# Peptides against a protein of PDB entry 4QMF, part 136

Target 1, 175 residues: chain A of PDB entry 4QMF
Amino acid sequence: ESSFMTLFPKYRESYLKTIWNDVTRALDKHNIACVLDLVEGSMTVKTTRKTYDPAIILKARDLIKLLARSVPFPQAVKILQDDMACDVIKIGNFVTNKERFVKRRQRLVGPNGNTLKALELLTKCYILVQGNTVSAMGPFKGLKEVRRVVEDCMKNIHPIYHIKELMIKRELAKR

## One batch from the design tools (peptide; made by RFdiffusion4, then SolubleMPNN)

Design b2_p26_1_s1 (from b2_p26_1, 9 letters changed)
Fold by OpenDDE base, seed 5:
Structure b2_p26_1_s1 (fold): chain B 175 residues (1-175), chain A 26 residues (1-26)
Amino acid sequence: as target 1 above (175 residues)
Amino acid sequence: EEEEKLDKELEELSKEILKEEEEKRR
């Protein structure tokens, strides 16, 4: 039997309390137990004797990880599907200067979130930029592309180069 | 100056990608 625990920031407490019954119901379908600890500020998932698929606990781990990083439940719960993967990219350690960090993060999002939306379409991923992390969900190939664009952006490589590359690749795939 | 040019170009390309997706859904 396996268990995983994830800490969440205080500002997520109210939201997590409101959706925890839905989390419990979703995991019950797979016989995965879960606990919300408001004192510690943690979420825990664990296998039971009735858990049939041993791999589902890893998806449950990913679920609570995504929820801790502000991904809304209706999106995060999709991680329990077999064809869905996720990645949590830490972006806070690439730049020490706060102003540079904010500027590069904003460049990734773009005006009205247009850059991020375009990247989502090109990679077939869901992408959420929050605080010092970028959460992504989608196919493995798309997730690799997202990580490359995000990390390079934080390294001061302008996203335009990757967007152009992804556009070319998409056109070639239509042939 | 170069960054501003790249930002503008990125915005234009992003809008084009979004427009194409909207057209496919119609």
Scores: peptide ipSAE 0.694, ipTM 0.953, DockQ to the pose 0.927
Fold by OpenDDE base, seed 2:
Structure b2_p26_1_s1 (fold): chain B 175 residues (1-175), chain A 26 residues (1-26)
Amino acid sequence: as target 1 above (175 residues)
Amino acid sequence: EEEEKLDKELEELSKEILKEEEEKRR
């Protein structure tokens, strides 16, 4: 049997409590057990004797990881689908200066989130920028592109270069 | 100044992408 645990920040507790029954129900369909520990501030997923797909535990691991990073349940639960992958990109260590960090993070999001939305469309991914992490869900190819854009942005490579590149690639793929 | 220019250009491109997607959904 396999088990995975992730910690979540205190500010996430209230939300996780509200959706945990839904998490349980979603995982029950795959015979994966789960526990929300409010004292420790952790989520645990575990295979059972009835788990028929041993690989689903890894997706369950990813589910709780995404939930811990503020991804809403209706989006995070999609990770249980076979064609869906995810990535949690740590962005907090690229820049030591707080103001520079905030500026670069904001550049990634853009006015009204337009840059992020555009990036989502170009990569066919869901992307959430929260705190010191960027969570992404989608196809592996798209996820690789997202990580590159995100990390490069934090390294002071303007997202415009990647957006232009992705636009070109998209147009070429239509031909 | 260069960063501001790039920011503006990025915003324009982003809006274009969003507009194209909206048109496809119609």
Scores: peptide ipSAE 0.696, ipTM 0.954, DockQ to the pose 0.927
Fold by OpenDDE base, seed 1:
Structure b2_p26_1_s1 (fold): chain B 175 residues (1-175), chain A 26 residues (1-26)
Amino acid sequence: as target 1 above (175 residues)
Amino acid sequence: EEEEKLDKELEELSKEILKEEEEKRR
């Protein structure tokens, strides 16, 4: 039997309580057990004797990881699909200056979130910027591109260069 | 100044991408 646990911040408690029945239902379809511990502030997923696919527990692990990082349940639950992968990119350690961090993070998001939305379209990924992490969901190739753009942005490489590159690649793929 | 120029260009490109997607969905 396999088990995975993740901690979640206090501000997520209320939301997680409201959706936990839905989490349980989604995981029950795969015979994965789950526990929400409000005292510890943790989520746990476990295989059962009825778990048919041993690999599904890894997707369940990813599910609770995404939920802990503020990804909404309707989006996070898609990780249980075979063709869906995810990545949680830590962005808080690239710069020590708070103002510089905020500036670079904002550059990644852009006015009205337009940069992030454009990046989502170009990579065919879902992307959520929250606190010191960027959560992404999508095809492996797209996730690799997202990580590159995100990390480079935090390293003070302007996203424009990657966006232009992705646009060119997209146009070439239409031929 | 260079950063501001790049920011503006990025915003314009982003809007273009979004517009294209909206047109495709129509």
Scores: peptide ipSAE 0.694, ipTM 0.954, DockQ to the pose 0.928
Fold by OpenDDE base, seed 3:
Structure b2_p26_1_s1 (fold): chain B 175 residues (1-175), chain A 26 residues (1-26)
Amino acid sequence: as target 1 above (175 residues)
Amino acid sequence: EEEEKLDKELEELSKEILKEEEEKRR
């Protein structure tokens, strides 16, 4: 039997408590067991004797990873689908200066989240910026593009260059 | 100044993309 555990920050506790029954139901369909430990602040997923697909445990691992990083359940649970991949991009190490970090992170999000929403549409991904991580869900190609834009933004490459590139690619694909 | 200009341009492009998508969904 295989098991994976992830820790979650305290601020996620109340939310995770409210949705844990839904997590359990979603994983039960695949005969994956799960445990929410409020004392430790952890989530655990485990294969059972009845687990048919051994690979589903990896998706379950990704599910709890996404939940720990503030991805809401209705979105995170989509990771259990075969065609859905995810990436958790650590952005906290690119800049030592806090103000610079905040500025670059905000640039990625944009006013009213418009930049991020545009990037989501162009890459066909879901993207959530939270704390020192960016969580993304979608096709592998899109995820690769997201990671590039995110990391480059943190390296002080303005997102506009990538957005323009993605727009051009999209237009070319329509032909 | 250049950064601000790029920010504004990015915002306009983003709004355009969002508008196009909204029109598609309607």
Scores: peptide ipSAE 0.693, ipTM 0.953, DockQ to the pose 0.922

Design b2_p26_1_s2 (from b2_p26_1, 10 letters changed)
Fold by OpenDDE base, seed 3:
Structure b2_p26_1_s2 (fold): chain B 175 residues (1-175), chain A 26 residues (1-26)
Amino acid sequence: as target 1 above (175 residues)
Amino acid sequence: KEEEELDKELDKLSKEILEEEERKKK
């Protein structure tokens, strides 16, 4: 039997409380047990004697990881699907200057989130920028592209270069 | 100056991508 636990920030507590029954129901289908600890501020997932697929616990681990990083449940729960992967990209350690960090993070998102949405379309991923992390869900190829764009942006490589590249690649793939 | 221009260009390009996607969905 395997168990995984993740901590979540206080501001996430109210939301997690509201959706926890849905989390429980989703995981019950796979005979994965889960616990929300409001005192510790943690989520735990566990295999049971009825768990058939041992690999599903890893997806459950990813689920609570995504939820802790502010991914909404309707999106996060998709991680339980076989064809769905995720990545949590830490972006807070690329620059020490707060103003520079905020600027680069905002550049990744763009006005009205347009840049982020465009990147989602080009990579066929879901992407959420929150705090010091970027959460992404999608195919492995797309996730790899997302990580490159995100990290390079934090390294002061403007996203426009990658967006143009991805556009070209997409057009070539249609031929 | 260069960064600001790139930002503007990126936003324009992003909007174009989004608009194209909307046309495909309809």
Scores: peptide ipSAE 0.691, ipTM 0.948, DockQ to the pose 0.946
Fold by OpenDDE base, seed 1:
Structure b2_p26_1_s2 (fold): chain B 175 residues (1-175), chain A 26 residues (1-26)
Amino acid sequence: as target 1 above (175 residues)
Amino acid sequence: KEEEELDKELDKLSKEILEEEERKKK
């Protein structure tokens, strides 16, 4: 049997308690067991004797990882679909200066979140910027593009260059 | 100054992308 565990921050506890029955129901369809440990502050997923597809445990692992990173359940649960992939991009280690970090993170999001929304459309991904991580869900190609834009932004490469590139690629794909 | 200009341009482009998407849905 295979099992995976992830820790979650205290501020996430109330939400996770609220949706845990839904998590259990979603995983039960795949015969994956799950446990929410409020004392340790952890989520665990594990295969059972009835688990038909052993690979689904990896998707279950990703599910709890996404939930721990503040992705809402209705979005996170989509990871269980065969065509859906995810990426959790750590952005906190690119810059030591907190002010510079905040500025670059804000640049990625943009006014009213417009930059992030545009990036989502261009890459066909869901993207959530939270704390020191960016969580993304979508096709592999789109995820690769998201990671490039996010990391480059934290390296002080302005997102505009990538947005323009993605716009061009989109226009070419329409032809 | 250069960064601020790029920020403004990026916001403009982002809005254009969003507006285009809205037009497609209508």
Scores: peptide ipSAE 0.692, ipTM 0.949, DockQ to the pose 0.956
Fold by OpenDDE base, seed 2:
Structure b2_p26_1_s2 (fold): chain B 175 residues (1-175), chain A 26 residues (1-26)
Amino acid sequence: as target 1 above (175 residues)
Amino acid sequence: KEEEELDKELDKLSKEILEEEERKKK
């Protein structure tokens, strides 16, 4: 049997409490047990004797990881689908200067989130920028592209270069 | 600055991508 645990920040507690029954129900379909520990501030998933697919525990691990990083449940639960992958990109250590960090993170998001939405469309991914992490869900190819754009942005490579590249690639794929 | 110009261009391009997607949905 396998178990995985993730910690979540205090500000996430109220939300997690509200959706935990839904989490439980979703995981029950796969015979994965789960526990929300409000004292420790942790989520745990565990295989049971009835767990049929051993690989589903890894997806359950990813589910709680995503939830801990503020991904809404209706989106995060999609990770349980076979064709769905995710990535949590740590962006907090690329820049030491706080203002520079905020500026680069904001550049990734763009006015009204337009840049991020465009990137989502180009990569066919869901992307959430929260704090020092970027959570993404989608196909592996798209996730690879997202990580590149995100990390490069934090390294002061302007996202426009990647957006243009992705647009070209998309156009070529239509032919 | 160069960065500010790129920011503007990126926003313009992003909007175009979004608008194109909306047209496809209709």
Scores: peptide ipSAE 0.694, ipTM 0.949, DockQ to the pose 0.947
Fold by OpenDDE base, seed 5:
Structure b2_p26_1_s2 (fold): chain B 175 residues (1-175), chain A 26 residues (1-26)
Amino acid sequence: as target 1 above (175 residues)
Amino acid sequence: KEEEELDKELDKLSKEILEEEERKKK
């Protein structure tokens, strides 16, 4: 039997407590057990003797990973679907200067979140920028594009070049 | 600054993409 654990920050505790019954119910459909440990600040998922599909535990692992990084439950639970993948991109280690980090992260989001929303549409992904990570959910091809744009932005490559490229690719795909 | 100009262009382009999506939903 397989088990996975993910730590979560203290500020996430109150929310996780409120939705944990929903997490349990979603995983019960697949006979995956789960535990919320408020003392340690961890979530655990594990297979049981009744788990039919051994691969579903990997999706359960991804679920708690997404929840730990502030993805809301109604979105995160979609990871249990067969056609849904995710990626958690660490962005905090690209820049040591705090002001530069904040500026580049804000550039990725854009005024009123417009840049991020545009990127979501172009890649057919859900994208959440939170703290030192970017969480993304969607098709594998789209996730690869998101990671490229996000990491390049943190490396001071302006997102406009990638947005233009993605627009061209989208137009070509319509033909 | 070139960077500031690129920021402005990116915002305009982003808005165009969003507006196009809204039109498709109608």
Scores: peptide ipSAE 0.691, ipTM 0.949, DockQ to the pose 0.945

Design b2_p26_1_s3 (from b2_p26_1, 9 letters changed)
Fold by OpenDDE base, seed 1:
Structure b2_p26_1_s3 (fold): chain B 175 residues (1-175), chain A 26 residues (1-26)
Amino acid sequence: as target 1 above (175 residues)
Amino acid sequence: EKEEKLDEELEKLSKEILEEEEEKKR
């Protein structure tokens, strides 16, 4: 039997309680058991004797990881699909100065979130910027592109260079 | 000044991408 556990911050407790029945139902379809521990502040997923595909436990692990990092359930649950991958990019360690961190993070998001929305379209990914992490879901190729843009932005490489590159690639793919 | 210029250009490009997507949905 395989099991994975993730901790979640206190501010997520109310939301997780609200959606936990939906989490349970989604995982039950794959015969994966799950536990929400409100005392410890943890989520656990585990295989059962009825689990047919042992690899699904890794997707379940990713599900609770995404939920812990503020990804909404209707989006996070898509990770259980075979063609869907995810990445959690830690961005808090690139800059020690808080002001510089905030500025670079805001540059990634852009006015009204337009930069992030554009990046989502170009990479065919879902992207959520929350705190010190960026959560992304989508095809593997798109995830690689997202990670590159995100990390480079935190390294003070302006996102415009990557956006232009992705636009060119998209136009070439239409031909 | 250079960063501000790049920010403005990025906003322009982002809006173009978003507008193109909206047109496809119409």
Scores: peptide ipSAE 0.692, ipTM 0.952, DockQ to the pose 0.929
Fold by OpenDDE base, seed 2:
Structure b2_p26_1_s3 (fold): chain B 175 residues (1-175), chain A 26 residues (1-26)
Amino acid sequence: as target 1 above (175 residues)
Amino acid sequence: EKEEKLDEELEKLSKEILEEEEEKKR
């Protein structure tokens, strides 16, 4: 039997409590057990004797990881689909200066989130910027592109270069 | 100044992408 645990910040507790029955129901369909520990501030997923697909536990692991990083349940639960992958990109260590960090993170998001929305469309991914992490869900190819854009942005490479590149790639794919 | 220009251009491109997507949904 396999199990995975993820810690979550205190500010997520209320939300996680609210959706945990839905989490349980979603995982029950795959015979994966789950536990929300409010004292420790952790989520745990476990295989059971009835778990048919052993690989689903890895997706369950990813589910709780995403939930811990503020991805809403209706989006996070899509990770249980076979064709859906995810990535949690740590962005907090690229810049030591807080103001510079905030500026670069904001550049990634853009006014009204337009940059991020555009990036989502170009990569066919869901992207959430929260704190020191960026969570992404989508096809592996798209996720690789997202990670590149995100990390490069934090390294002071302006997202415009990647957006232009992705636009070109998209146009080429239509031909 | 260069960064500001890039920011403006990025915003323009982003809006174009978003508009194209909206048109496809219609």
Scores: peptide ipSAE 0.694, ipTM 0.952, DockQ to the pose 0.926
Fold by OpenDDE base, seed 3:
Structure b2_p26_1_s3 (fold): chain B 175 residues (1-175), chain A 26 residues (1-26)
Amino acid sequence: as target 1 above (175 residues)
Amino acid sequence: EKEEKLDEELEKLSKEILEEEEEKKR
């Protein structure tokens, strides 16, 4: 039997409590057991004797990881699908200055989240910027692109350059 | 100043991308 545990921040507790039955139901389909520990502030997933696919536990691990990073359940649960991958990009260590960090993070998101939404469309990914992490879900190619844009943005490379590049690539792919 | 210009341009491009997607869904 295999198990994975993920800690979650206190501000996430209320939400996780409200959706945990849905998490349980989703994982039950795969015979993966799960536990929400409100005292410790942790989520645990584990295989059972009835777990058929041993690889599904890794997806379950990713599920709780995404949930811990504020990804909504309806989106996070898609990680259980075969062709869906995810990435959690740590962005908090690229700059020491908080103001600079906030500015660069905000640049990635853009006004009304438009930059992020555009990036999602161009990469065919879901992207959530929360705290010191960026959570992304989608195809591996798209995830690679997202990571590049995110990290470069935190390195003070303006997202516009990547957006333009992705737009060009998209147009070329249509031909 | 340069950053502000790039921000503005990025916003314009982003909106264009979003609008194009909305048109495809309609």
Scores: peptide ipSAE 0.691, ipTM 0.951, DockQ to the pose 0.925
Fold by OpenDDE base, seed 5:
Structure b2_p26_1_s3 (fold): chain B 175 residues (1-175), chain A 26 residues (1-26)
Amino acid sequence: as target 1 above (175 residues)
Amino acid sequence: EKEEKLDEELEKLSKEILEEEEEKKR
């Protein structure tokens, strides 16, 4: 039997309690068991004797990881699909100065989230910037592009250069 | 300032991308 556990911050507790029945139902379809521990602040997923596809446990692991990082359930549950991958990018270790960190993170998001939305469209990914992490879901190619843009932004490379590059690539693909 | 100009250009491009997507949904 395979089992994975992730911790979640206290501020996610109320939401996770609300959606946990939905999590259980989604995982039950694959005969994956799950446990929400409110005392420890953890989520656990595990295979059962009835689990048909052993590989689904890795997707279940990713599901609880995404939920712990504030990804909403309707989006996070898509990770159980075969064509969906995810990445959790740690951005908090690139800059020691808090003000510089906030500025670079804000640049990644842009006014009204427009930069982030544009990046989502160009990469065909879902992207959530929360705290010291960026969670992304989508095709592997898109995820690689997202990680590059995010990390470079935190390294003080302006996103404009990558956005222009992605736009050019998209135009070339239409021809 | 160089960064401000880049920010403005990025915002313009972002809006163009978003508008294109809206047109596809119409």
Scores: peptide ipSAE 0.691, ipTM 0.952, DockQ to the pose 0.918

Design b2_p26_1_s4 (from b2_p26_1, 9 letters changed)
Fold by OpenDDE base, seed 3:
Formats: sequence, structure tokens, C-alpha cells
Structure b2_p26_1_s4 (fold): chain B 175 residues (1-175), chain A 26 residues (1-26)
Amino acid sequence: as target 1 above (175 residues)
Amino acid sequence: SEEEELEKELEELSKKILEEEERKKK
């Protein structure tokens, strides 16, 4: 039987406690067991003898990974769907200067989150910027685009260039 | 500055995209 564990930061504990029954219920449908360890600060998912789909454990792994990175449960649980993929992009190691990091991260979000929302629409993805990670959920093609924009932004390539490119691509895809 | 101009342009484009989406939902 397979198991996966992820650690979560302390500030996430209260929320995870609140939604853990919902996590359990969602995973029970697939006969995946789960454990929230508040002492260690970890989440664990495990296959059981009744797990019939061996691939679902990988999605369960992704679920707890997303939850650890502050993705809300109603969104994160969608990862259990066959047509949904995710990516957790580490952005904290591109820049050593804190001020520069904050500025570049803020460029991804934009005023009132408008830049991020626009990027979500253009890529057909959900995107959450939190701490040193960007979590994304959606189709594989969209996820690749998100990662490119995010990483390039952290490398000091302004998001506007990618937004323009994605807008053009969207127009070209229309029939 | 160049950065300020890019930020302004990006905001305008973002708003445009969001507005288009809102119209599409109607």
C-alpha cells in the first residue's frame, strides 16, 4: 500500500483543522485514508485494501500538497477529477533580495489581483500566489504557460509581454 | 519611468480581459 506525506506551515493549522472532515469525506469516496498530524504539522494520504484505482493516490498526494500551500479546499479538491492537473511553482529561490522578490511577486498579482485574474482567464487555470510558491490548477497546456509567466516574472521579465502573447494566441484560436 | 508605463499598460490590458469575460457570462 502506498502513502504520501506533506508538511504544512503553522499558520495553516487552524484552517486545515476546520476542513479536515471534508477532506476525509472526499477521499473516502475513493477509499483513500488520510491523517492530519497537528504535532508534526503534516498531512498523510494512504491507499487501502479497498482502493481500486491506483492512480487516485497520486491525486490525493497533490491534494494535500495544494492544501499545504494555502489553496482553499473547494478548489483543491477539484484535483481529484480526471481532467484536472496542478503545479506548485517555487518562486523563492529566483531572487535573494527581499525587496526585489516582493516587487516581482506583486507584478504577478497586480492591482486588486487583476493581473492574476487575467492570467487565469488566458490560461484557463486557477492560480494562487502565496508566500514562496505559486499554485496552479488546470489543463496541462495552461499550466505550462502559467509556469513560464511566473518564472519569467521572477527573472525580471515583465508579465505584460506574456499577457500580450497569450491574448494574441487566444484570438488566433477563435473560429 | 519605463516600469511605470509597463505597469499601467498591463493594468489596462488586464481590465480589458476581465471586462470581456464579464460580457461573455451575460
Scores: peptide ipSAE 0.665, ipTM 0.949, DockQ to the pose 0.910
Fold by OpenDDE base, seed 2:
Structure b2_p26_1_s4 (fold): chain B 175 residues (1-175), chain A 26 residues (1-26)
Amino acid sequence: as target 1 above (175 residues)
Amino acid sequence: SEEEELEKELEELSKKILEEEERKKK
C-alpha cells in the first residue's frame, strides 16, 4: 500500500474544507482513501486493500498537489482521467528582484489574462498562475510547451516568441 | 520601446487566437 501527503497554505483551508467531501467521493470511486488534516495543514491519499488500479494513487497524489496550489476542484479532479497529466512549475527562483518577478509573471498572464488564455488554447492545457508556481493540466506535449514558455518568460524571454512558434505549429498541424 | 512593441504584438496575437476559438464554438 502507498500513501502520499502534501501541505497546503493556511489561506487554502476554508476552500479545501468546502470541497473535501467531493474529493472523498471522487477518490472513493477508485477505492483511494483520503484525509484532510486541518491541524497540520495537509492532505493525504492512500491506497486501500480494495484499490484495483495501482497507478491511480499517483493521480491522487497529483490531485492533492494541484488542490494545494489553488487549482479548483472541478478542474483538479480531471487529473484522475487516464489521458490527463499535470505539471507544477516553480517560478519563484528565476528572479530575485520582487518587481522584476512580478513583471515577468504578469507578462505571462497578459492583459485580462489574454496571453495565458491564448497559451491554454495553443497547448490544449489548463494553466493557473498562483504565487510562485504555475499549475498546468493537459496532454504531455502541451505540458512540455507550457513549461518551456513559463520558464523562458521568467528568464526574460518574451512569450511572444513562443506564441508565434505555437501558432505556426498549430497551422502546420492542420495540413 | 521594444518591450512595449512586443507587448502590443503579443496582445494582438492573443486576441486573434481567442477570436478564432470563439468562432469555432459558434
Scores: peptide ipSAE 0.669, ipTM 0.950, DockQ to the pose 0.914
Fold by OpenDDE base, seed 1:
Structure b2_p26_1_s4 (fold): chain B 175 residues (1-175), chain A 26 residues (1-26)
Amino acid sequence: as target 1 above (175 residues)
Amino acid sequence: SEEEELEKELEELSKKILEEEERKKK
């Protein structure tokens, strides 16, 4: 049997408690067992003797990973769908200067989150910027694009260059 | 500054994309 565990920060505890019954129900449909450990601050998923698809445990692993990184349950649970992939992009190690980090992260989000929303539309992904990570969900191609934009932004490459590129690609695809 | 111009242009493009999406939904 396969098992995966993910730690979550203390500030997520209250939320995770409120939605854990929903997590359990969603995973039960796939015969995946799960445990919320409030003492350790961890979530665990594991296969059971009734698990039919052995690959679903990897999606369950991704589910708890997303939940730990502040993705809300109604969005995170979509990872259990066959056509949905995810990526958790670590952005905290590109810049040591905190002020510079905050500035570049804000550049990615943009005024009123418009840059991020535009990027979501262009890549057909869900994107959440939280703390030192960016969580993304969507098609594999879109996820690759998101990672490129996010990492380049942290490397001080302005998102506008990628947005323009994606816009061009979208226009070409309409033809 | 150059950075300010890029940010302005990005905001304009972003709004354009968002507006187009809203029109498609209507």
Scores: peptide ipSAE 0.666, ipTM 0.950, DockQ to the pose 0.916
Fold by OpenDDE base, seed 5:
Structure b2_p26_1_s4 (fold): chain B 175 residues (1-175), chain A 26 residues (1-26)
Amino acid sequence: as target 1 above (175 residues)
Amino acid sequence: SEEEELEKELEELSKKILEEEERKKK
């Protein structure tokens, strides 16, 4: 039997406590067991003798990973669907200077989050920028595009170039 | 500056995309 554990930051504790019954219920449908450890600050998912799909444990792993990175439950739980994939992009290691990091992260989000919302629409993904990570959910092709834009932005390549490219690709796909 | 110009253009494009989506929902 398989088991996966992820740590979560202290500031997520109160929220995770409030939604944990919902997590349990969602995973019970797949006969996946789960544990919230408030002392350690961890979430664990594991298969049981009644687990019928061995692959679902990987989706459960992704679920707790997303929850740990501040993705809200109503969105994160969609990872259990067959057609949904996710990616957690680490952005904290591209620059050492804090001011440059903040600037580039803000450039990705844009005024009122408009840049990020536009990117979500162009890639058909959900995207959440939180701390040193960007969490994304959607089709594999879209996730690949999101990762490229996010990483390039942290490498000081302005998102406008990718937005223009994605807009062109979208127009071509309508034909 | 070049950066300010790029940011302005990006904001305009972003708003365009968002507005198109809103119209599609109607």
Scores: peptide ipSAE 0.665, ipTM 0.950, DockQ to the pose 0.916

